# Peptides against a protein of PDB entry 2Q3Z, part 106

Target 1, 272 residues: chain A of PDB entry 2Q3Z
Amino acid sequence: YVLTQQGFIYQGSAKFIKNIPWNFGQFEDGILDICLILLDVNPKFLKNAGRDCSRRSSPVYVGRVVSGMVNCNDDQGVLLGRWDNNYGDGVSPMSWIGSVDILRRWKNHGCQRVKYGQCWVFAAVACTVLRCLGIPTRVVTNYNSAHDQNSNLLIEYFRNEFGEIQGDKSEMIWNFHCWVESWMTRPDLQPGYEGWQALDPTPQEKSEGTYCCGPVPVRAIKEGDLSTKYDAPFVFAEVNADVVDWIQQDDGSVHKSINRSLIVGLKISTKS
Target 2, 254 residues: chain A of PDB entry 2Q3Z as posed
Amino acid sequence: YVLTQQGFIYQGSAKFIKNIPWNFGQFQDGILDICLILLDVNPKFLKNAGRDCSRRSSPVYVGRVGSGMVNCNDDQGVLLGRWDNNYGDGVSPMSWIGSVDILRRWKNHGCQRVKYGQCWVFAAVACTVLRCLGIPTRVVTNYNSAHDSNLLIEYFRNSEMIWNFHCWVESWMTRPDLQPGYEGWQALDPTPQEKSEGTYCCGPVPVRAIKEGDLSTKYDAPFVFAEVNADVVDWIQKSINRSLIVGLKISTKS

## One batch from the design tools (peptide; made by RFdiffusion4, then SolubleMPNN)

Design b2_p18_1_s3 (from b2_p18_1, 7 letters changed)
Fold by OpenDDE base, seed 5:
Structure b2_p18_1_s3 (fold): chain B 272 residues (1-272), chain A 18 residues (1-18)
Amino acid sequence: as target 1 above (272 residues)
Amino acid sequence: DDILLTQLPVGDKRLEEL
């Protein structure tokens, strides 16, 4: 989890699982230096360098910083996300084969955001950075991954009497989503939450005002302890949200129906 | 682009054609 430089990332759908090879390259020349630059341009360092540096011994703190800095939202982060198939002014997310080129491009262009990434690109870059910093980390793929936007642990669809979706589809289920899990102790939590911690660098929801997510104990998610910092409800919903259809009839009545055909969450953890 | 190598919403027509 620290020493492996090459691995696989799972993609596709629940029915058609695929994987791609990925070069994490955490030990390639200059990559550690780029990771240190990433820390030195983070908003917390810019606000108070001494305080930021004093906290870099905490993998909890560093993990949260990296989660925020891998995306370019709110800061001089590494990657800009895009999902609309319009990549002509950058690099298609599907073209990347490793983290090294992305990190080098970011640094060489004065920490300008790299275009473009999707979830596995964000996760893979985060994995590289965390491994460089000595934090055991793996990429995780979740099939039928929910994006809950209002923290109610539901994905809600509004439908007409014919089952057609009405209005803006703000909440959604992805065919797959990737994030990382990092191994760390949690002295900031009650005993028993040491181990794998979920971190999500894809900009989905703000946490404490910044597009970052985690760390949250995988155990807390498994046991449904949604009070556990950080961002337990969001991560829980990614793997456990229920799907609800609000069906409007011609007479204006609305019927609530649980959609049992859409099952959220099928998580695969990598072994390297 | 390979449909299985990009994120798509569940229910996307392209996914249904697989």
Scores: peptide ipSAE 0.465, ipTM 0.914, DockQ to the pose 0.557
Fold by OpenDDE base, seed 1:
Structure b2_p18_1_s3 (fold): chain B 272 residues (1-272), chain A 18 residues (1-18)
Amino acid sequence: as target 1 above (272 residues)
Amino acid sequence: DDILLTQLPVGDKRLEEL
């Protein structure tokens, strides 16, 4: 997980799983230096360099910084996300074949955000950076991945009497979503939460005012311990949210229905 | 197929046509 420079990322849908080759390239020339620049331009370093540097021995701290800095939201981060198929002023997210070109472009353009990324691009770049920094990391794909926006562990759809979804979908289920898992101890938590920790660099929800997510123990998510730092409810919902339909009737009444046809969460972890 | 290489909401017509 630290030594492997080439791997695969899973994409597609639950019914049609695909993988693509990806060059993580954590040992290629100059990549470590770029990762160090990423740390040196993070908001915490700019605010208090001494405090930031003193905390870089903690993979928990570094993981959280990296999850925030891989996206360009709130800071001088690496990637700008886009999902509307309008990529003419940049590079299509689907055209990337590795993390190295992205990181080099970012650095060579004065830490200007690279256009564009989607979830697997964010995850792959985060994986490269974390591996460079000596943190064992893998990319994870979750099919039928929920995005809960109001922290109620539900995906809620509002429907008319004909079953048609009304209004703008704020909450949704992605065909797939990617994030990373990193191996680390958790001295900040109760015993037993060492091991794989989920980190999500895709800008979805703010955590403590910044678009970042994790680290949260995979074990805590599996056991339903939602009090565990960081962002356990959000990550839990990605893989376990229930789906509810609010159906408006002709008389103006609203009926609550549990949608059992939409099953959230099918996680695949990489083996290398 | 490019449709399998990008994120889409579940229920998208393009996914159903696969």
Scores: peptide ipSAE 0.472, ipTM 0.918, DockQ to the pose 0.581
Fold by OpenDDE base, seed 3:
Structure b2_p18_1_s3 (fold): chain B 272 residues (1-272), chain A 18 residues (1-18)
Amino acid sequence: as target 1 above (272 residues)
Amino acid sequence: DDILLTQLPVGDKRLEEL
């Protein structure tokens, strides 16, 4: 995982799985230096450099920092997310073919956020950075991926009598979502949670006041241990949320219906 | 843009046409 510089990222939908080639390029010239700059501009370093540096031996700590710094929310992070198909003042997320150009652009423009990314771009850049720092990491794709915004493990749709979704789609299910899994021990947890840890650099929800997610043991998600730090309920919901329809009738009544046709979560792990 | 290469909400009409 650390040594592979080229790989594939899975996209599309559950019915139509597609992959694209991606150059992670963690060993290309100057990339490690850029990753170190990323650490040196993180909010924790700016607040207390000595404390931040002393904790960089912890993959848990570094993973969480990288998750936050790959997005530009809250800090001088790498990428600005955009999903509205208006990319004229930057680069379309679909145009990227690797992490190297993104990281070089970020550094060369004084750590100014790069426009634009979507989930696989965030995940791929995070994968590159973590691999540079010696943390075994892979990109993961989850089809029918839920975004729970109110921490109730549900995706709730408001629908009219014709079944059409009403209002702002605060909660939603993506056709696909990408994040990373990193291999590390978890000395901060009870025994048995070593191994793959989910980290999500796409800015979706705040964790302890910062747009970051994880690390959370993949085992904890599989076993439904939602008390496990970090962000177990959110990651659990991405792969296991139930879908509820609130159907509004013309008489003003509302009917609650469990939507069993929308099955959340189909995770694909990469080998490289 | 290729519909399969961007994130879209499930139920998007473009996805249903695939």
Scores: peptide ipSAE 0.468, ipTM 0.915, DockQ to the pose 0.563
Fold by OpenDDE base, seed 4:
Parts: sequence; C-alpha cells; structure tokens
Structure b2_p18_1_s3 (fold): chain B 272 residues (1-272), chain A 18 residues (1-18)
Amino acid sequence: as target 1 above (272 residues)
Amino acid sequence: DDILLTQLPVGDKRLEEL
C-alpha cells in the first residue's frame, strides 16, 4: 500500500466492472517535494504555519488536509472536477494514466488547478500523496454510490404517477465512485477504530466548511456508528443509503415508497 | 468517451444500453 507504484482502479458499473491501470508513482522524482508543497499551500498552513506543521505528525490531520487539497475547491488544490463531458479547455479525466503528470502539472503551473478530474482521478492523486507521506493507502471503488446532500441517509427521487423522475436531481447515485482508504490509528477517537479510514477527495459535500471528507473509520461505517468523526453519515450513505421514491398522485397526494430495486453500495477495496 | 470509464448517474440511458 505504500510501496506499490502501479495498480488498478476499478470503474464501470456493478454489472460491467472494468479496471484501468494507474501509475501512482509515489517514488518518482520530485513527487515527494510536490506533496510537501501541497501541504505548504493548504489554508491551515497559510493561516498558521507553526500549528499546521506541528500537526503533520498526525495521519488523521494530514489525511483530512490531503482530502481537501486534492480538489481545488476552497483552496489552491490540485484538481478541478468536471462531469459534463466538456473537457476541451483541459485534459479529459479519462485521459489520465497516472498521478505523476497531474501533480507535476499542478506544481509547474504555480499550484494552479489541473483540469480535469473525476472521482478516480481525485482518489488516485490522493492515494499517491498519502503514500508519499508514508500513509498506507488504497483506492476504493463503490458501485451504485450514493451522494446524499441533506444528510438523511436517503436518496430521494420525486416521481410522477407514471414513475418518471421529476425535478432537479439534487441527490443521486453514481454508477461508481472512488475514494481512498488509509491505514492509521485514531487517537482522537475511542479505542477500536484504528485501521482503514475512508477519505474522499472528490468535492461532493463540505465538511466543516471545506470540500473534504474523512477520515472516518471503516469499522464505524460497518457498524453504523454515525457519530464518529469525520463525516460518518455521508460516507455511510455512499455505501448504505436507502432509496426512497416520492410518488405524486393526480390528486396531489404523495406516496412514500422504498425502492428495493436500487441497491446502493458495492464496495471493492484494492489489494494493491 | 467510454461510458464505463466516466461517472454517470444511475439510470442514465447510456448505461441501460450496455
């Protein structure tokens, strides 16, 4: 998880699983230096360098910083996300084959955001950075991954009487979503939550005012401990959200129905 | 772009055509 520079990232759908090779390249020349630059341009460092540096011994702290800095939201982060298939003014997310080129581009352009990324790109870059910093990290793919926007652990669809989805789809399920899991102790939590921690660098929701996510113990998610910092409800929903259909009838009444055909979450953790 | 190599909402017609 620290030593492997090449790996696979799983994509596609639950029915059609695909993988791509990815060069994490955490030991390539200059990559560690770029990772350190990433830390030195983070908002917490800019606000109080001494305090930030003093906390860099904590993989919990560093993991959270990295999850925020891999995306360019709110800071001088690495990647700009885009999902509308309009990538002409940058690099298509599907064109990347490794983290190294992304990180080098970011640094070489004065820490200007790199266009563009999607979830696996964010995750892969985060994985590289975390590995560079000595944190065992793996990319995780979750098929039928929910994006809960209102923290109710539900994906809610509004449907007409014919079952057609209506309105702006604020909440959604992705065919797949990628994030990372990092191995760390959690001295900031009660005993028992050491081990794999989920971190999500894709800018989906704000956590404490910043587009970052985690670390949250995978165990907490598995056991349903949603009080566990950070962002347990959101990560839980990604893999366990229930789907609810609000079906509007002709008379204006609304019927709540649990959609059992849409099963959220099929997580694949990589071994390398 | 390869539909299996990009994120799409579940229920996207393109996914159903696979």
Scores: peptide ipSAE 0.478, ipTM 0.920, DockQ to the pose 0.576

Design b2_p18_1_s4 (from b2_p18_1, 9 letters changed)
Fold by OpenDDE base, seed 5:
Structure b2_p18_1_s4 (fold): chain B 272 residues (1-272), chain A 18 residues (1-18)
Amino acid sequence: as target 1 above (272 residues)
Amino acid sequence: DDILNTQLPLGSPELESL
C-alpha cells in the first residue's frame, strides 16, 4: 500500500534503472511550520521581510527561493552536498528514506545544515517543501545528466594522444541527476509557458549569485528557447549537451572529435 | 554501498564494472 505522501525516486544508470521508496511527508505534523521557517530565514526575507512576504503569492518567486534554500550554499539552507564517499561525520546520502527526518533535524538544530545530501535528497526535500506550500511538484530523474560549467552547451574533455582525460574534469556527466518539476502559470513570460517548470535545488551553478536553478518552463527546454528565465541554458545542457573531445597530438596540434558514444539526457518524470 | 544508489561520473570504474 502506497500512501499519498509516499512515492518513488529513480536512480541507477541508463542501462540499470533502479527506484527507491521515499516518504515525502508533506502533511505530517510540524512540516508546514518548518517550511514557513525556511521561508523566514531566506536571504530575501532577512533583507526585506515586507517585500519577501508580498511576493510569496507567486509560485515563481517561492519556487526560486526554495531551490536556493534546500541547499546550504550561500544561506541557512537545509542540506550540505557531498559526493566523495566520506560521510563519517554525518549521515550517508544513501541512508535517507524520507524528507521529514531531514527537515526536523534542520529545524531542531537551529537551522544548521544537515549532512549529507546528493541530488535525489535535494530534489525530494524540495518536492516536500513545495507541496507543503501548495505547489504541485514531482521529482524528475535524468540519466546521463550533464553539468555544463561554462554555459556553452557542451561537455568538453581534453585528452592526450592515448585518449586519457587531462585536467581537473570540472565538466562531467552524472550517471543520474534529480531535480523537481512544479506546475505553475508564468505571468512573467510570454503566453504558452504555463505548466511544468524545472527547479533544481542541487548546488551545481550559481544563478544571479545564488546556488539555485529555475523555474524554467519544460516547454522552453523542449523547444530550445534558451532566452527564457530562469536558467534555461543550464537546464537545457543537462538534457541535451553535446560531448566534445579535444585530442592533443604529439606535434602539439589539437583535434576536435564529437563523442557520439556519450548520449546526454534520458529524462523520466514521476507521477508520485 | 550499491553503486546504483549513489551519483557517479560516467566512465567511473564502478560503473564500468556493471
Scores: peptide ipSAE 0.531, ipTM 0.934, DockQ to the pose 0.558
Fold by OpenDDE base, seed 2:
Structure b2_p18_1_s4 (fold): chain B 272 residues (1-272), chain A 18 residues (1-18)
Amino acid sequence: as target 1 above (272 residues)
Amino acid sequence: DDILNTQLPLGSPELESL
């Protein structure tokens, strides 16, 4: 988890699982320096360098910073996300084969955001950075991954009388989503939450005002402890959200239906 | 085939073509 520089990332769909090779390259020349630059341009450092540096011994703190800095939302982060298949003014997310080129491009262009990433690119870069900083980290893929936008642990679809989704009002389930899990102790939590912690660098929802997510104990998610910092409800929903259909009838009435055909969450944790 | 190499919303036409 720290020493492995090459691995696989799972993609595709629940029905069509595939993987791609990825070069994490955490020990390649200059990568550590780039990771340190990433820390030194984070908003917390810019606000109070001494305080930020004093907290870098905490993998909880560093993990949360990295989660925020891998995306360029709200800061001078590494990657700009794009999902509309219009990548002509940058690099297609599907073109990347490793984290090293991304990090080098970011640094060499004055910490300007690299175009473009999607979830596995964000996760892979975060994995590289965290490994480089000595935090055991792996990329995780979740199929049928929910994006709860209103913090109710549901994915809600609005449907007309014919059962057709009203797209502009529907919440999101991805075919797959990737994030990272990092191994750390959690002295900031009650005993028993040490171990794998979920961190999500893909900009999905703001956490304490910043597009970041976690760390949250994988155990807490598994046990349904939604009070556990950070972002337990959101991560829980990614893997466990219920799907609800709001069906509008011709008479203007609305019927609530639990959609049992859409099963949220199928998590695959890598061993490399 | 990029359909399996990119994130897509469930129910998207691209996924339904699989």
Scores: peptide ipSAE 0.543, ipTM 0.936, DockQ to the pose 0.576
Fold by OpenDDE base, seed 3:
Structure b2_p18_1_s4 (fold): chain B 272 residues (1-272), chain A 18 residues (1-18)
Amino acid sequence: as target 1 above (272 residues)
Amino acid sequence: DDILNTQLPLGSPELESL
């Protein structure tokens, strides 16, 4: 988890699982220095350097900072996300084969955002950075991954009488989504939550005003302890959300239907 | 296999074509 520089990232769909090779490259020349720059340009450091530095001994704190800084939302972070298949002014997310080129581009262009990433790119870069900083980390893939936008643990679709989705579906289920799990103690929580912690660097929802997610104990998600910081409800929903259809009839009536055909969540953890 | 190499919403025409 710390020493492996090459690995695989799982993609595709629940029915058509595939993987791609990825070079994490955490021990390549200059990568550690870039990771330190990433810490030194984070908003918390810029606001209070002494406080930020004093907290860098905490993998909980560092993990949360990295989650926020791998995306360029709200800060001088590494990657700009894009999902509309219009990548002509940058690099297609599908073109990346490793984290090293991304990090080097970011640093060499004065910490300007790199175009473009999707979930596995964000996750892979976060994995590289966390490994560089000595935090055991792996990329995970969740198939049929829910994006709950209103923190109600539901994916809600509005449909017409014919079952067609109406309007802009803000809430959705991805064919797959990637994030990272990092191994750390949780002295900030009650005993028993040490171990794998989920961190999500893809800018999906704001946590405490910043596009970041976690760390949250994988155990808390498995046990349904949604009070556990950070962002337990969001991560729980990614793997366990219920799907509800609101079907509007011509007479203006609305029928609530539980969609049992859309099963959220099938998580695969990597071995290295 | 571009369909399998990118994130897509469930129910998208691309995914339904598989």
Scores: peptide ipSAE 0.539, ipTM 0.935, DockQ to the pose 0.566
Fold by OpenDDE base, seed 1:
Structure b2_p18_1_s4 (fold): chain B 272 residues (1-272), chain A 18 residues (1-18)
Amino acid sequence: as target 1 above (272 residues)
Amino acid sequence: DDILNTQLPLGSPELESL
């Protein structure tokens, strides 16, 4: 998890699982220096360098900073996300084969955002950075991954009398989503929450005003402890949300129906 | 573009074609 430089990332769908090779390259020349630059341009360092540096001994703190800095939202972060298949002014997310080129491009262009990434690109770059900083980290793929926008642990669809979804879909389920899990102690929590912690660098929802997510103990998610910092409800919903259909009838009445055909969450953890 | 190499919403026409 720290020493492995090459690995695989799972993609596709629950019915059609595939993987791609990925070069994390955490020990390649200059990559550690780039990771240190990433820390030195983060908003917390710019606000108070001494305070930021004093906290870098905490993998909890560093993990949260990296989660925010891998995306370019709100800061001088590494990657800009895009999902509309219009990549002509940059690099297609599907073209990347490793983290090294992305990080080098970011640094060499004065910490300008690299175009473009999707979830596995964000996760893979975060994995590289965290490994460089000595934090054991793996990429995780979740199939049928929910994005809950209103923190109610539901994915809600509004449908007409014919079952057709109405309005703009705010909440949705991805075919797959990737994030990282990092091994660390949690001295800021009750005993027993040490171990794998979920971190999500893909900009989905703001946490404390910044597009970042985690760290949250994998155990807390499994046990349904939604009070556990950070961002337990959101990560819980990614793997456990229920799906609800609100069906408009001809007479103007609305019927609530639990959609049992859409099962959220099938998580695969990588071995390498 | 390979449908299996990008993120897509469930129920998208691309995924239903698989």
Scores: peptide ipSAE 0.541, ipTM 0.936, DockQ to the pose 0.560

Design b2_p18_2_s1 (from b2_p18_2, 10 letters changed)
Fold by OpenDDE base, seed 5:
Structure b2_p18_2_s1 (fold): chain B 272 residues (1-272), chain A 18 residues (1-18)
Amino acid sequence: as target 1 above (272 residues)
Amino acid sequence: RDEIEASLTQQVPIGKQF
């Protein structure tokens, strides 16, 4: 989880699971220096360098900073996300084969955002950075992964009698989503929450005003302890949200579809 | 590009077509 430089990332769909090889490259020349630059350009360092540096001994603190800095939202972060199949003004997310080229491009262009990433690219870069900083980290994939935008633990669809989606289409389920899990103690929490902590660098929801997510104990998610910092409800919903498919009739009545069989969440954790 | 093809190579919303 720290020493492995090459691995696999799971992709595809729940029905058609596949993987791609990925070069994390945390020990390649200059990569550690780039990770340190990432820390030195983070908003907390710019606000108060002494305080930021004093907290870098905490993997909880560092993990949260890295989660925010891997995406370029709100800061000088590494990657810009794009999901609309229009990648001509950058590099297609599907073209990347490792984290090293991404990090080098970011640094060599004055910490300018790299175009483009999707979830596995964000997760893989975060994994590289965290491993460089000595934090045991793995990429995880969740199939049928929910993006809950209103913290109600539901993904709701409204359809007419012809099956056409009506109203707000913001809430959605990914065919797959990737994030990372890092091993750390949690002295900031009650006993028993040491171990794997989920961190999500893909910009989905703001946490304390910044597009970052976690760390949150995997145990807390498993046990449904949604009060656990950080961002337990969001991460819980990614793997456990209930899907409600509403059918609206001509008379204005609304009924749950009895044909909905989609189940949120099928998580695969890597072993290296 | 339909959902089936996209789902083999990209992260895509379920039901989304390109």
Scores: peptide ipSAE 0.391, ipTM 0.850, DockQ to the pose 0.427
Fold by OpenDDE base, seed 3:
Structure b2_p18_2_s1 (fold): chain B 272 residues (1-272), chain A 18 residues (1-18)
Amino acid sequence: as target 1 above (272 residues)
Amino acid sequence: RDEIEASLTQQVPIGKQF
């Protein structure tokens, strides 16, 4: 999980699983230096360099910083996300074959955000950075991955009488979503939560004011301990949310229906 | 079919057609 530089990332859908090859390249020339630059331009360093540096021995702290810095939201982070199929002013998310080119472009352009990424690109870059920093990390893929925007553990669709989704699609389910899991101890938590920790660098929801997510113990998610920092409810919802349809009737009434045909969450963990 | 094809190459909302 630290030494492997090439691997595969799972994509597609629950019905049609596929993968792509990816070069993580954590040991290629200059990549470690770029990872250190990433730490040195993070908001916490800019606010208090001494405090930030003193905390870099903590994988929990570093993991959270990296989660925030891989996306360019809120800071001088690496990647700008885009999902509207208009990528002409940058590089299509589907064109990347590894993390190295992305990180080099970011550094070479004065830490200017790289266009563009989607979930697997964010996850892969985070995986590279964390591995560079000596944190065992793997990319994971979750099919039918929920994005809960209001922390109620539900995905709520508003539909007309024909079943068509109305309004802005704030809450939704991705065909797939990628994030990373990193191995670390959790001295900041009660005993038993050491091991794999979920971190999500794709900018989806703010955590304590910043687009970042985790680390949260995979065990906490599995056991339903939603009080566990960081961001347990959000990560739990990604893999366990219930789907609710608010169906408008012809008479103007609204019916609440539990959608049992949409099953959220099918997680695939990689071994390289 | 378009939804299926898009879902193989991009991250897309379920039910989104191109």
Scores: peptide ipSAE 0.390, ipTM 0.850, DockQ to the pose 0.481
Fold by OpenDDE base, seed 2:
Parts: structure tokens; C-alpha cells; sequence
Structure b2_p18_2_s1 (fold): chain B 272 residues (1-272), chain A 18 residues (1-18)
């Protein structure tokens, strides 16, 4: 979880699981220096360098910073996400074979955002950075992964009487989504929440004003303890949200239907 | 076809058509 530089990332769909090889390369030349630059350009450092540096001994703090800095939202972060299949002005997310080139490009272009990433690219870069900083980390893939936009633990669709989706659906379910789990103690929480912590560097929702997510104890998610920081409800919803269809009839009446044809969440953690 | 191909190569919303 720290020493492994090559691995696999799971992709595809719940019915068609596949993997790709990935070079994390946390020990390649210059990568540690780039990771330190990443910390030194984070908003908290820019606001108060002394305070930020004093907290870098905390993997909880560092993990949260890294989750925010791997994406370029809000800051001079590493990657710009794009999902519309139009990647001609950058590098296709599917073209990357490792984290090293991404990090080097970012640094060598003055910490300019690298185009483009999707979830596994974000997760893989975060994994590289965290491992480089000595935090045991693995990439996780969740199939049928929910993006709960309004924090109600539901994925809601609005449909007419014929089952046709009405308007733009804001909430969604990914075929797959990747994030990372990092091993750390949680002295900021009640006893028992040490161990694997979920961190999500893909910009989906803001946490305390920044596109970041976690760390949240995997145990808390498993047990349904949504009170644990950080971002337990969002991460819980990624793996457990219910799908609700709001069906409006011609008479204006609306009724709720729980969609049981699609089950949210099938999480696979890597062994390497 | 495009949806299936996309789902095998990249992250896509379920039911998204390209």
C-alpha cells in the first residue's frame, strides 16, 4: 500500500468488470518534490503557511488537503475533469497510463491544471501523492456509484406517466466511480474509527466550501454512522443511496416509486 | 452501441447516450 508502484484499477460496469494497469510511480525521480509543491500551493498554505505546515504531521489533515488539490477546482490543483467525450484540446482521460506524467506536466507548466481526468485518474493521482507522503493508500472502485446532489441519501428522477424522464436530471449514477482509501488513526473521532478512510478527489460536491471529500472511516460508512466527519452522508450515498422515481400523472398527481431494478453500490477494494 | 462502448472505456452516467 506504500511500496507498490504498479497496480490495476477496476473499471467498466457492474456486469462487465475490467481493469487497466496503472503506474503509480510514487518513488520515481522528482515525484516527492512535486507532492511537496502540491502541499505548498494549497489554499491553506497560501493563507497561513505556518499553520498549514504545523498540521502536515496529521494524515487526516494531509488527506483532506490532497483530496482537494488533486482536482483543480477552487485552487491550483492538478487535474481538470471532463466527461463529454471531447478531449481534443488536451489528453484523453483514457490515454493516461500512470500518475507520473500527470504530476510532471502539472509541475512543469507552473502548476497549471492538466487536461483531462476522470474518476480513476483523480483517484490514481491521489493514491500516488498519499503513498509518496507515507500514507498507506489503495484505489477503490464502486459500480453503480451514486452522486447525491442534495444530501438526502436518494437519487431522485422525475418522470411522466409514461416513465419518461422530465427535464434535466441533476442527480445521477455512474457506471463506476473510483476514490481512495487511506490507512490512518482518527484521534479526532471517538475510538474505533481507525483504519481505512475514504477520500474522494473527484470534484463532485463541495465540503466546507471546497471540492474535496473525506477522510471518513470506512467502518462508519459500513455501519451507517453518518455523524462522522468528513462527508459521511455523501460517501454513504455513493454506495447505498436509494433510487426514487417521482411519477407525475396527467391529473397532476405525483407518487413515489422506489426503483429496485438498479441497486446502488458494488465496491471493490484493491489488494495491492 | 456508443453507450456500451463508452461504458467500457470511461466513466459515464448510467443511461447516458453519446
Amino acid sequence: as target 1 above (272 residues)
Amino acid sequence: RDEIEASLTQQVPIGKQF
Scores: peptide ipSAE 0.394, ipTM 0.851, DockQ to the pose 0.449
Fold by OpenDDE base, seed 1:
Structure b2_p18_2_s1 (fold): chain B 272 residues (1-272), chain A 18 residues (1-18)
Amino acid sequence: as target 1 above (272 residues)
Amino acid sequence: RDEIEASLTQQVPIGKQF
């Protein structure tokens, strides 16, 4: 989880699982220096360098910083996400074969955001950075992954009689979503929450004002302890949200669809 | 066919796209 530089990332759908090879390259020349630059341009360092540096001995703190800095939202982070299939002014997310080129491009262009990433690219770069900093980390893929915006552990959507989605559409389910899990102790929590911690660098929701997510103990998610920092409800919903499909009739009546069952969450953890 | 093509990208089959 620290030493392996080559691996696979799972993609596709629950019905058609695929994988791609990925070069994490955490020990390649100059990558450690780039990871240190990433730490030195984070908002917490810019606000108070001494305080930030004093906390870098904590993998909890570093993991949270990396989660925020892998995306360029709200900071000088590495990657800009894009999902609209219009990548002509950058590099298609599907074209990347490893983290090293992304990190080098970011650094070489004055820490300007790299175009473009999607979830597995965010996760893979985060994995590289965390491994480089000595934190055992793996990429995780979750199929039928929910994005709960209102923290009610439900994904609710409405359809008219023709099956067309109505309303806000703010909540969503991904065909797949990738994040990382890092191994660390949790001295900031009660005993028993050491081990794998989920971190999500894809900019989905803000946590304490920054697009970051975690670390949250995988055990807490499994046990349903949603009070555990950080961001337990959001990560829990990614893998466990219930889906409610409402059908609205012309008369304004609403009823639940009984013919469609969508199960949220099929998590695959990588071995390396 | 659409599902196979969607397998190469992160897609939102239900809800809002970014």
Scores: peptide ipSAE 0.052, ipTM 0.695, DockQ to the pose 0.339

